# Designs tried in a protein design run: peptides against a protein of PDB entry 4XPM. Part 134

Target 1, 160 residues: chain A of PDB entry 4XPM
Amino acid sequence: VMLHSKNVKGFLENTLKPYDLHSVDFKTSSLQSSMIITATNGGILSYATSNNDVPKNSINEINSVNNLKMMSLLIKDKWSEDENDTEEQHSNSCYPVEIDSFKTKIYTYEMEDLHTCVAQIPNSDLLLLFIAEGSFPYGLLVIKIERAMRELTDLFGYKL
Target 2, 67 residues: chain B of PDB entry 4XPM
Amino acid sequence: DIKGTIAFDTHGNVIESTGVGSQRIEDIGDLSKVTLDAEGFAQVQGDSLLVHLYKRNDITLAVYTSA

## One batch from the design tools (peptide; made by RFdiffusion4, then SolubleMPNN)

Design b2_p22_1_s4 (from b2_p22_1 with T7K E15A Y20F)
Fold by OpenDDE base, seed 2:
Structure b2_p22_1_s4 (fold): chain B 160 residues (1-160), chain C 67 residues (1-67), chain A 22 residues (1-22)
Amino acid sequence: as target 1 above (160 residues)
Amino acid sequence: as target 2 above (67 residues)
Amino acid sequence: SSEELDKFIQEMLDAIKKKFNL
């Protein structure tokens, strides 16, 4: 069953929510952006952003969207390179994971001052991408995207 | 009393940090090498602080207290 | 949701407190 666009959008919006660990009084900011992009071209299929205060059709909104497009392309390129580089796959920036017998990898990338992580949705042509502020720790970001990935089983095996 | 915490994964990346732990992220390199007992615990002494370690399911929690 | 992780961290924290009498 394919997820409808509205459902995917809603899912991504929910992933923006911060982590709040009351046990140790630790809390993060919301994710800046959450995206599903194509592994082939880095094209954005769906996205959510916490910066919703920008007026529609404003110059700032256009710049923001364009920035996301550029960032998604850059991350896709880096991901593609790493998928063909055994050394990068054994670095601390790569987390091999298994979800319901499907293997995938989570990569963390520093993009300017932002912390990002990306993972291929298992056996699919799609990538899930989280963009967070630099204060968002990578270890937690990895946990967040892994758990989010487990909720996207409908997209497992999706081919363009 | 607890002065701070650090939780980190097997890659040495931070999951969370609070209090003095937020200023001691560099400790992860050494803490990750500490030999844990059969139950996954260890206690190490640092510069005026005690670090109480516990590892479970690839997550290590370090709790900092006064010595 | 961060509840699951928070619960896990709480359990670890409690274990440490109990182990070392904190």
Scores: peptide ipSAE 0.794, ipTM 0.956, DockQ to the pose 0.877
Fold by OpenDDE base, seed 4:
Structure b2_p22_1_s4 (fold): chain B 160 residues (1-160), chain C 67 residues (1-67), chain A 22 residues (1-22)
Amino acid sequence: as target 1 above (160 residues)
Amino acid sequence: as target 2 above (67 residues)
Amino acid sequence: SSEELDKFIQEMLDAIKKKFNL
């Protein structure tokens, strides 16, 4: 089974949906952005954003894409640093997880007023990245990205 | 009777918060240290509220009621 | 979907209500 580019895009778009916990009357906003980027260079392979009503090839679209590129690069750099820092891996901002028989880590990073989390797709050269508003709780964000990664088994072990 | 809730993980990060719970996020530090009974429950007296705790599968839910 | 988590939270909430007679 292979995930085509269009399928990945659709998957990321689906991850944008908010959490709605009716049991306690709690609801989040939609994710601002969801991306798959390279672990090596932080290059965006696929992305989805909640504000996708921007006309193609417009200046606004270019600015939006450039912003995503900047954020992805910054987060990738921070992730890379933490992957080489034992102390950071034992902080409360790092969640070691195991999906099936594969191990990975989920990191949470605050970027200005945004809440972000990033995780390496197991045994791959790819990172899954969620960007949310500051009102999106980190604990919930971690749960969200973990469950999302469980649906990306086709990308496990993917090497560039 | 429920005034609010907080759910948090083992890292002390919020999963959800509602009502007075959203104004009491700082309580997580103390709540995470509370000794639970064999079934995973505890009650803690707050400033003016009573907190009812339950932990299951690394998630703790705190329910706030009047003291 | 947040259905799974919501169901889990509901179960926890019900357990608390039952335990403490809320």
Scores: peptide ipSAE 0.794, ipTM 0.956, DockQ to the pose 0.870
Fold by OpenDDE base, seed 5:
Structure b2_p22_1_s4 (fold): chain B 160 residues (1-160), chain C 67 residues (1-67), chain A 22 residues (1-22)
Amino acid sequence: as target 1 above (160 residues)
Amino acid sequence: as target 2 above (67 residues)
Amino acid sequence: SSEELDKFIQEMLDAIKKKFNL
């Protein structure tokens, strides 16, 4: 099944939902943002944000989008560096994972007061990026993004 | 009797924390080194609280009690 | 989307309660 742009947008919007672990009465906030970006230049192909209270074409909306663009570029650059650094790939901030015989890595990056997580969609030129508040635990964020990637099999092997 | 919980992964990163567990994140370093029994359990004294550990599928759950 | 993890944590919690009589 071909994954259309609107389907991707809807998928990303669903990833914003918080985790609610009733067993231990633990609940997170919603993700601040969820994005699919290019691994080449950090360009945003699709995104979702929990901040939908800004009027369209307002200065505040422009600023928020610009902020996302800046963060995506910075994270892409860090990711690129780590992919060429064996030591960084063996740090606690890197999770090697295998999905359907495809190998990829999940990286956690602290961006100011935010917790971020990025992973290359297997064998593709695309990155999945989650941005959360600092209260969102990294271990849970990693689980969340891994499970999300398992739902993006249509993008496996996607080349620009 | 449960005062809090911490769940963490093999990298020592938190999955969830509640109650007193939220104030004991620094315990993960020591808890990750505890020798578990054949079934994956252990019980250790964590500062002033008793910690009950169970590990399964690379996730460790720590339950804190007063005794 | 968090139901599966919650179920897993619940199972672990139950196992601990049973093991240590909590």
Scores: peptide ipSAE 0.794, ipTM 0.956, DockQ to the pose 0.869
Fold by OpenDDE base, seed 3:
Structure b2_p22_1_s4 (fold): chain B 160 residues (1-160), chain C 67 residues (1-67), chain A 22 residues (1-22)
Amino acid sequence: as target 1 above (160 residues)
Amino acid sequence: as target 2 above (67 residues)
Amino acid sequence: SSEELDKFIQEMLDAIKKKFNL
């Protein structure tokens, strides 16, 4: 069973929500963007971005379509390199995980001042990608993307 | 009284930080090497503060109090 | 949501408070 494109969009929209840990009075910002991209060429299959009402005069904004395309390609390239590098896979930026007997890896990447993490949807040609502000802790970002992937079982094994 | 907290994973990456913990992120390197008791607890002196540690399911929570 | 993680952190915090009488 495959997810409808609109359903995937809605799912990604929901992943933008911040974490609020009342137990220790800790709260994050919303994710800047959430995407499903192809592992083959970094093409964007679906994406969601947080609404930023703060005006920016910058030529390249994080939520611009052009910037998203660029970041997705860059992260895909870095991911591809790391998947072929045993040393990188043993760094503290790589998290091997298992979901329902499927193995995958979560990578964290610094993109200028932004915190990103990417993971291959198990046994698929798709990557899930989160982009957050630098204040979003990497450890929490990893937890977030792992939890999100567990909800995308319909995409497990998806091949282009 | 609790002055702050840090939660971190097995890779040394922060999950959350509050209070004085936000200013003590560099402590994670040392805290991750602390020997915990059979129940997963430990107490460590962090300069002028006392750090109370508990680890469960690959998450370590550090609670900072006055010494 | 972050409810499950928050619950887990709360449990850890409570455990620490109990263990060290905080």
Scores: peptide ipSAE 0.794, ipTM 0.956, DockQ to the pose 0.841

Design b2_p22_2_s1 (from b2_p22_2, 7 letters changed)
Fold by OpenDDE base, seed 3:
Structure b2_p22_2_s1 (fold): chain B 160 residues (1-160), chain C 67 residues (1-67), chain A 22 residues (1-22)
Amino acid sequence: as target 1 above (160 residues)
Amino acid sequence: as target 2 above (67 residues)
Amino acid sequence: SEELDKFIQEMLDAIKKRFGLP
């Protein structure tokens, strides 16, 4: 049973919440954006963005629809390249993971001053994409997206 | 007294950092090469501080204290 | 977040115990 688009939206909104590790008194910001995009064209199927209390009028605002579309396309392209590059798959920016016997990879990408990570939903034509501020550690971002992807088993194997 | 912490993964990427650890991210390269004992612990000197290491499930936690 | 925090806490406690940290 596939998730309804509205349910997916709610899921993505929930992924925006920050990490609070009170054990060591460490706390992150919220994710700027969370998206499910197509691996084929980088088209956005669903997305969520954090609210900005401070108004931004920049043409390159991360939460703007145009910027999200641009970043999704760029990241999809880079992901596609890396999926066909054995050397890139062995870099520190690639995390092979296995979820319920399904194999996938998590890639981290620096996008200007932002930290991003993307992973193919196992055996699907879909990518899960997180965009965070540069202060969000990559190691934690990887953990976050892996944990999130484990909740998307209904999308495993989804083909367009 | 704990002065800071760094947690990092097997790729050398930070999971969290606090206190003086936030200013010693470059230590990860050396810390990742430290030989741990059978239980996954080690103690090393890191730039006038003591670093207490523990690794479990591909996560290494470094706790910085005064030397 | 809660799961990871618990794990980090366990690691921290282990370090404190192993090295006699406050």
Scores: peptide ipSAE 0.787, ipTM 0.954, DockQ to the pose 0.859
Fold by OpenDDE base, seed 5:
Structure b2_p22_2_s1 (fold): chain B 160 residues (1-160), chain C 67 residues (1-67), chain A 22 residues (1-22)
Amino acid sequence: as target 1 above (160 residues)
Amino acid sequence: as target 2 above (67 residues)
Amino acid sequence: SEELDKFIQEMLDAIKKRFGLP
């Protein structure tokens, strides 16, 4: 079944939900943002944010969207650099993963006081990007984005 | 009694931390080097606390107790 | 979340059993 735009938006909204590990009484905050962006220019195709209290078409909404656009571009640029850097691919900030025989990499990036991770949707021109507070552990963030990508098989191989 | 926990991956990045474990993230460097037994377990002394380690499927869980 | 939590629970139980923790 084709993943439609509404389905993608809903999917991203669901990824915002925090982890709650009852076994050890550990709970995270919600993700600040979740996005699907282009690997070519960092353009945002779809996004979700935990801040829903901004009036539509307001100056605050414009500023927040512009901030997301800036972050997505910066992260795309760093991702592109790392994809062409063997040393960076062997750092602790890079997680090679395999999903249903498709290979990809998850990168973690510190952005100011935020924790981010980004991964190319396998064989596609798309990146999945999570932005979280600094209290969200990187190891858990990596697990989260890996599990999320497993739900995006319809986008595997997607080319612009 | 369990005083806290740390779970971390093979990159040394935290998966979760609770209790005293949240204040001892720096222990991961040493804990990752501990030799585990054939079943994947180990016990090590961490300051005034005893650390109980178990590794499975590239995840290490450290449980901190007083003894 | 649930899958990971179950896994952590299993590890925790294994530790409790191995070292005799309450």
Scores: peptide ipSAE 0.787, ipTM 0.954, DockQ to the pose 0.848
Fold by OpenDDE base, seed 1:
Structure b2_p22_2_s1 (fold): chain B 160 residues (1-160), chain C 67 residues (1-67), chain A 22 residues (1-22)
Amino acid sequence: as target 1 above (160 residues)
Amino acid sequence: as target 2 above (67 residues)
Amino acid sequence: SEELDKFIQEMLDAIKKRFGLP
């Protein structure tokens, strides 16, 4: 079983959709960005963004991609540091989770006014990264990324 | 009548908030320490509002009412 | 989203039932 690039892109695009909890009349904004990046270098393997109004090959697209590259690298670095920090792994910003007997961790990071969440795809060299507005609650963001990872079983164990 | 809600996880992070709950995020610290009954429920007087708590599967829902 | 919403709904219903909320 293999996930193709287009399938991954489509998956990430789908993760951009907001949560709408009709039961309590609560609704979020869409995610700003969703990415799969390498845990080793923070390189972007695939991404989706809500800013799809930017023309292809435009300077604005280049700037947006560069911004994503910068953010992904920064978050990867923070993640790497935390993976080697026992105290950080026991903070309220770290969620140890188990998916189908595979263990991983979900981290939340505030990036300026944005709320971000990153998690290593189980037993892989890949990270799933969500970037949302500050109004997106961290607890909900964690739930979102956990459930998203459950759909990426084909990437479990993926090594670069 | 329900005046608002807060749902939060075991880390004290918000899952959702509505109504007066959105203005009472700071209550999570105290609400997370409330002793629940065997079924996972509790009622707590918070300020001028009554808070109805229920916890299931690591999620706590707080419902705020006037009485 | 739907799964979580349903779960929250169930919790809300449980609270309403337990405490007699409308």
Scores: peptide ipSAE 0.787, ipTM 0.954, DockQ to the pose 0.869
Fold by OpenDDE base, seed 4:
Structure b2_p22_2_s1 (fold): chain B 160 residues (1-160), chain C 67 residues (1-67), chain A 22 residues (1-22)
Amino acid sequence: as target 1 above (160 residues)
Amino acid sequence: as target 2 above (67 residues)
Amino acid sequence: SEELDKFIQEMLDAIKKRFGLP
């Protein structure tokens, strides 16, 4: 089964939902943004953002999209640098993970006051990127993106 | 009574924090070094609070109480 | 989040049982 563009968009929108841990009365905010971008150029293939009440084709929407483009490019660049840096891959900001039989890495990056994490979809030219507020703890963000990637098996091995 | 909690991973990053735990994130450094028993539990005295630790599947949960 | 919450609940219950917390 192939994931169509609309299905991917819907998936990303679902990832925006906050964590609510009733057991300890802990609740996060929604993710600010969730994106699938190219590992090569940082181009956005699909994205979802919270507070989508901005009118379409408005200046505010354009600015918001441009901001996402800028952030995605910056994070992609840092990710690319880290992928070529053995020391960075052994830092506490890098989580090697295995999904099924596929290996990938999850990186956490602080962008000003925002908490972000990015991971290469296994064996693909695509990155999954979460952007959250600073109140969203990194450990939970890593868990979130790992579990999200497990639902993207159709994109494993995807090449541009 | 439980005064707060901290859950953290093997990298020392927070998974969740509540109550007094939210104000004691710096404790993770020391808590991560505590020797756990065979079942994965430990108790440590931290200032005026007692910390109850349990680790399972690379997640450590710390529960803060007054006693 | 339900899976993680369930896991945390199990850990919390284990702590309560181990240390006699209410």
Scores: peptide ipSAE 0.787, ipTM 0.954, DockQ to the pose 0.869

Design b2_p22_2_s2 (from b2_p22_2, 7 letters changed)
Fold by OpenDDE base, seed 3:
Structure b2_p22_2_s2 (fold): chain B 160 residues (1-160), chain C 67 residues (1-67), chain A 22 residues (1-22)
Amino acid sequence: as target 1 above (160 residues)
Amino acid sequence: as target 2 above (67 residues)
Amino acid sequence: SEELDKFIKEGLEAIKKKFNLP
């Protein structure tokens, strides 16, 4: 069983929602973007963005998509490097996690002024990628992507 | 009175911050090294403020109050 | 979000109780 593209899109859109902690006066912004990309080439399979005020097919939308493509490629490259670097895997930017007996890693990357995190969907050729503003704490971003990953069990083991 | 909070993970990365805690993210380095009691609590002097720590499930919560 | 908020809430209460904070 696999998720269809429309289902994945809806899932990603839901991940954009901010964290609102009621126990303390703390609320984040929405994620700027949420993406599923290929681990092989960094190609975008599905994405959602909070910047939906841009008219469709406009030059601004094209630029936005191009930016996402660039970021996804850069992050994929960095991820690939880190997956082959033992030291990077032991840095504070790497979170080994286990979901339903499947092991994966969450990486945090600073991309200019943006906070990003990426994780390989367990045993798959896919990466889940969150892009947030710099005000979004990394620790919370990691928690967010881990929780999101747990909802993508249908993609575990997915191979291209 | 609580002046602020910081929650952070085992990597020293912030989960949330409020009040004066938002201005004391740099304290995490030292706070992460504090020895907690058997119940996961500690109290330490952080600059001019008192910091109350609680850790459970790899998350540390720091509450700042007046010294 | 719910789980984390629950933790924060419980943690705050635990700290308040432990250190007799208002």
Scores: peptide ipSAE 0.725, ipTM 0.948, DockQ to the pose 0.877
Fold by OpenDDE base, seed 5:
Structure b2_p22_2_s2 (fold): chain B 160 residues (1-160), chain C 67 residues (1-67), chain A 22 residues (1-22)
Amino acid sequence: as target 1 above (160 residues)
Amino acid sequence: as target 2 above (67 residues)
Amino acid sequence: SEELDKFIKEGLEAIKKKFNLP
């Protein structure tokens, strides 16, 4: 299996789209960021961000990328700790899920004023990471990332 | 007549909230403990509002109306 | 998104029917 950067990038960009429930007066903001990172080192393999109003090669762009790297690393570390903590795996911030007979877990993490969730792509060395504003409810964020992972079956079992 | 809504999962996390429901997130703790009938419904008296519950497929929908 | 919206819609209708809400 080969990881195709362009295909993954396009997929992540699509995940940024907000939820708009027409049955009720409820609409979210777009995701702030969406990333695929390594479970080993927290390195970013691909990412998408809704904040594209930054000139390329500017200091602001560099700072934005650095911020994503920092957040990726922090979340990876927390994820790693929780994967080795039985109590955390039974908390309300952990969702065990099964996708096509493959088991994984979705974790929700609050980072300052942001709402995040992360999940290991089943049997892989990869994590899918969503970062949203604090107004984005966690229950919906979990649903969003689960649905997204169901479309990443080609990455199931992917090893670095 | 509907004043607001809350949808929440089995972990007590919000899926959506509207109207007065957005100001009543703290109700989820109590609402999650309500015994539902065989069809998945219940009606609960709040402070000044009625809460109508429906649960299916691990998602609970709460609709707030006037008493 | 559509799946969840469908659930919400069906749930609202079910509640309206069950409790005779307008």
Scores: peptide ipSAE 0.723, ipTM 0.948, DockQ to the pose 0.886
Fold by OpenDDE base, seed 2:
Structure b2_p22_2_s2 (fold): chain B 160 residues (1-160), chain C 67 residues (1-67), chain A 22 residues (1-22)
Amino acid sequence: as target 1 above (160 residues)
Amino acid sequence: as target 2 above (67 residues)
Amino acid sequence: SEELDKFIKEGLEAIKKKFNLP
């Protein structure tokens, strides 16, 4: 059963929360954005952003959404290229992972001064995309998106 | 008395860093090549600090101390 | 993040025990 759009939105909002490691003095910022996009066109199916201080219907909000659209397209394109490039799949920016017998890959991409990571939801036409500040370490970002993806089993195998 | 920490994955990417570890990210390249004992530990000298390593489940934890 | 934090905590304790760190 596919997740309801509101449920997906809520899930993505929850992924924005920072990592706070109490055993050491380490805490990240919140994710800037969390999105589910189509692997085919990079279209945004659902998204959440930590920048909720922007008034609705403002020019700034519109620009923000447009920026997300641009970012999603760029990352989708990079992902698509890498999926067809064996060398890129063996770089330190690609993490092959297995979730409940489903295989997928997590890619990390530097986008301007932002740290991003993207992963195909296993056997689906969907990508999960995290956008964070440059201070968010990639290794932790990968862990974060892997853990998040484990909660999206309802979307495994989803085809457009 | 720990002066700092670095945790990193098998790709050499940082998971967390604290204290002096935050200023020693470049050490990961060398630390990742250190041979660990059967229990996953190693101890190496880095600059003026001693680095204590522990690896389990593909995560390496480096703890920096003065001695 | 609790799982990772737990790992870090256990790792710290393991290192402290292994190398007799305070």
Scores: peptide ipSAE 0.724, ipTM 0.948, DockQ to the pose 0.878
Fold by OpenDDE base, seed 4:
Structure b2_p22_2_s2 (fold): chain B 160 residues (1-160), chain C 67 residues (1-67), chain A 22 residues (1-22)
Amino acid sequence: as target 1 above (160 residues)
Amino acid sequence: as target 2 above (67 residues)
Amino acid sequence: SEELDKFIKEGLEAIKKKFNLP
């Protein structure tokens, strides 16, 4: 099964949904943004945002998209640096994981007051990026992105 | 009665917190060092609260009670 | 979130049983 752009967009939109743990009185906010970006340039291939109330083609929408572009580039740069830094890969901000025998890493980054995490889709030129409010715990964010990546097997090995 | 909870991973990062647990995030540093029994449990006295620990599959759950 | 919630639920029950909590 091949993932088309519309399918990817829909997938990312679904990742925005908050975690609601019914066993305890705990519920998160929705993710602020969810993106698939290129590992090479940080270019956004697909994205979803919880701020869908902005009118289309408005200046506010343009500014919002530009903000996402800036954040994606900054996070890609941090990721690239860490991928070339053995010490950073052994910090508690790096989670080595294995999905269906494919190895990848999840990194957590604080961007101002936002909590972010990014992971290379296994053996691909793509990164999955989650941006959340500061109230979203990092440990849960890591679990969320790991579970999401397990649903993106069609993108494993994708090369630009 | 349960006064709160904290769940955290092996990196010391929070997964969830409720009640008094949300005010005790700083406890994770010490809780992560507690030696668990063969079944994955431990009980720790913290301030005026008793902390009940359970770890399975790299997730530690801490439950706070008054006794 | 079902898998994590299941863990939390089972963990709470395990703790309650282990330490005889209400």
Scores: peptide ipSAE 0.724, ipTM 0.948, DockQ to the pose 0.876

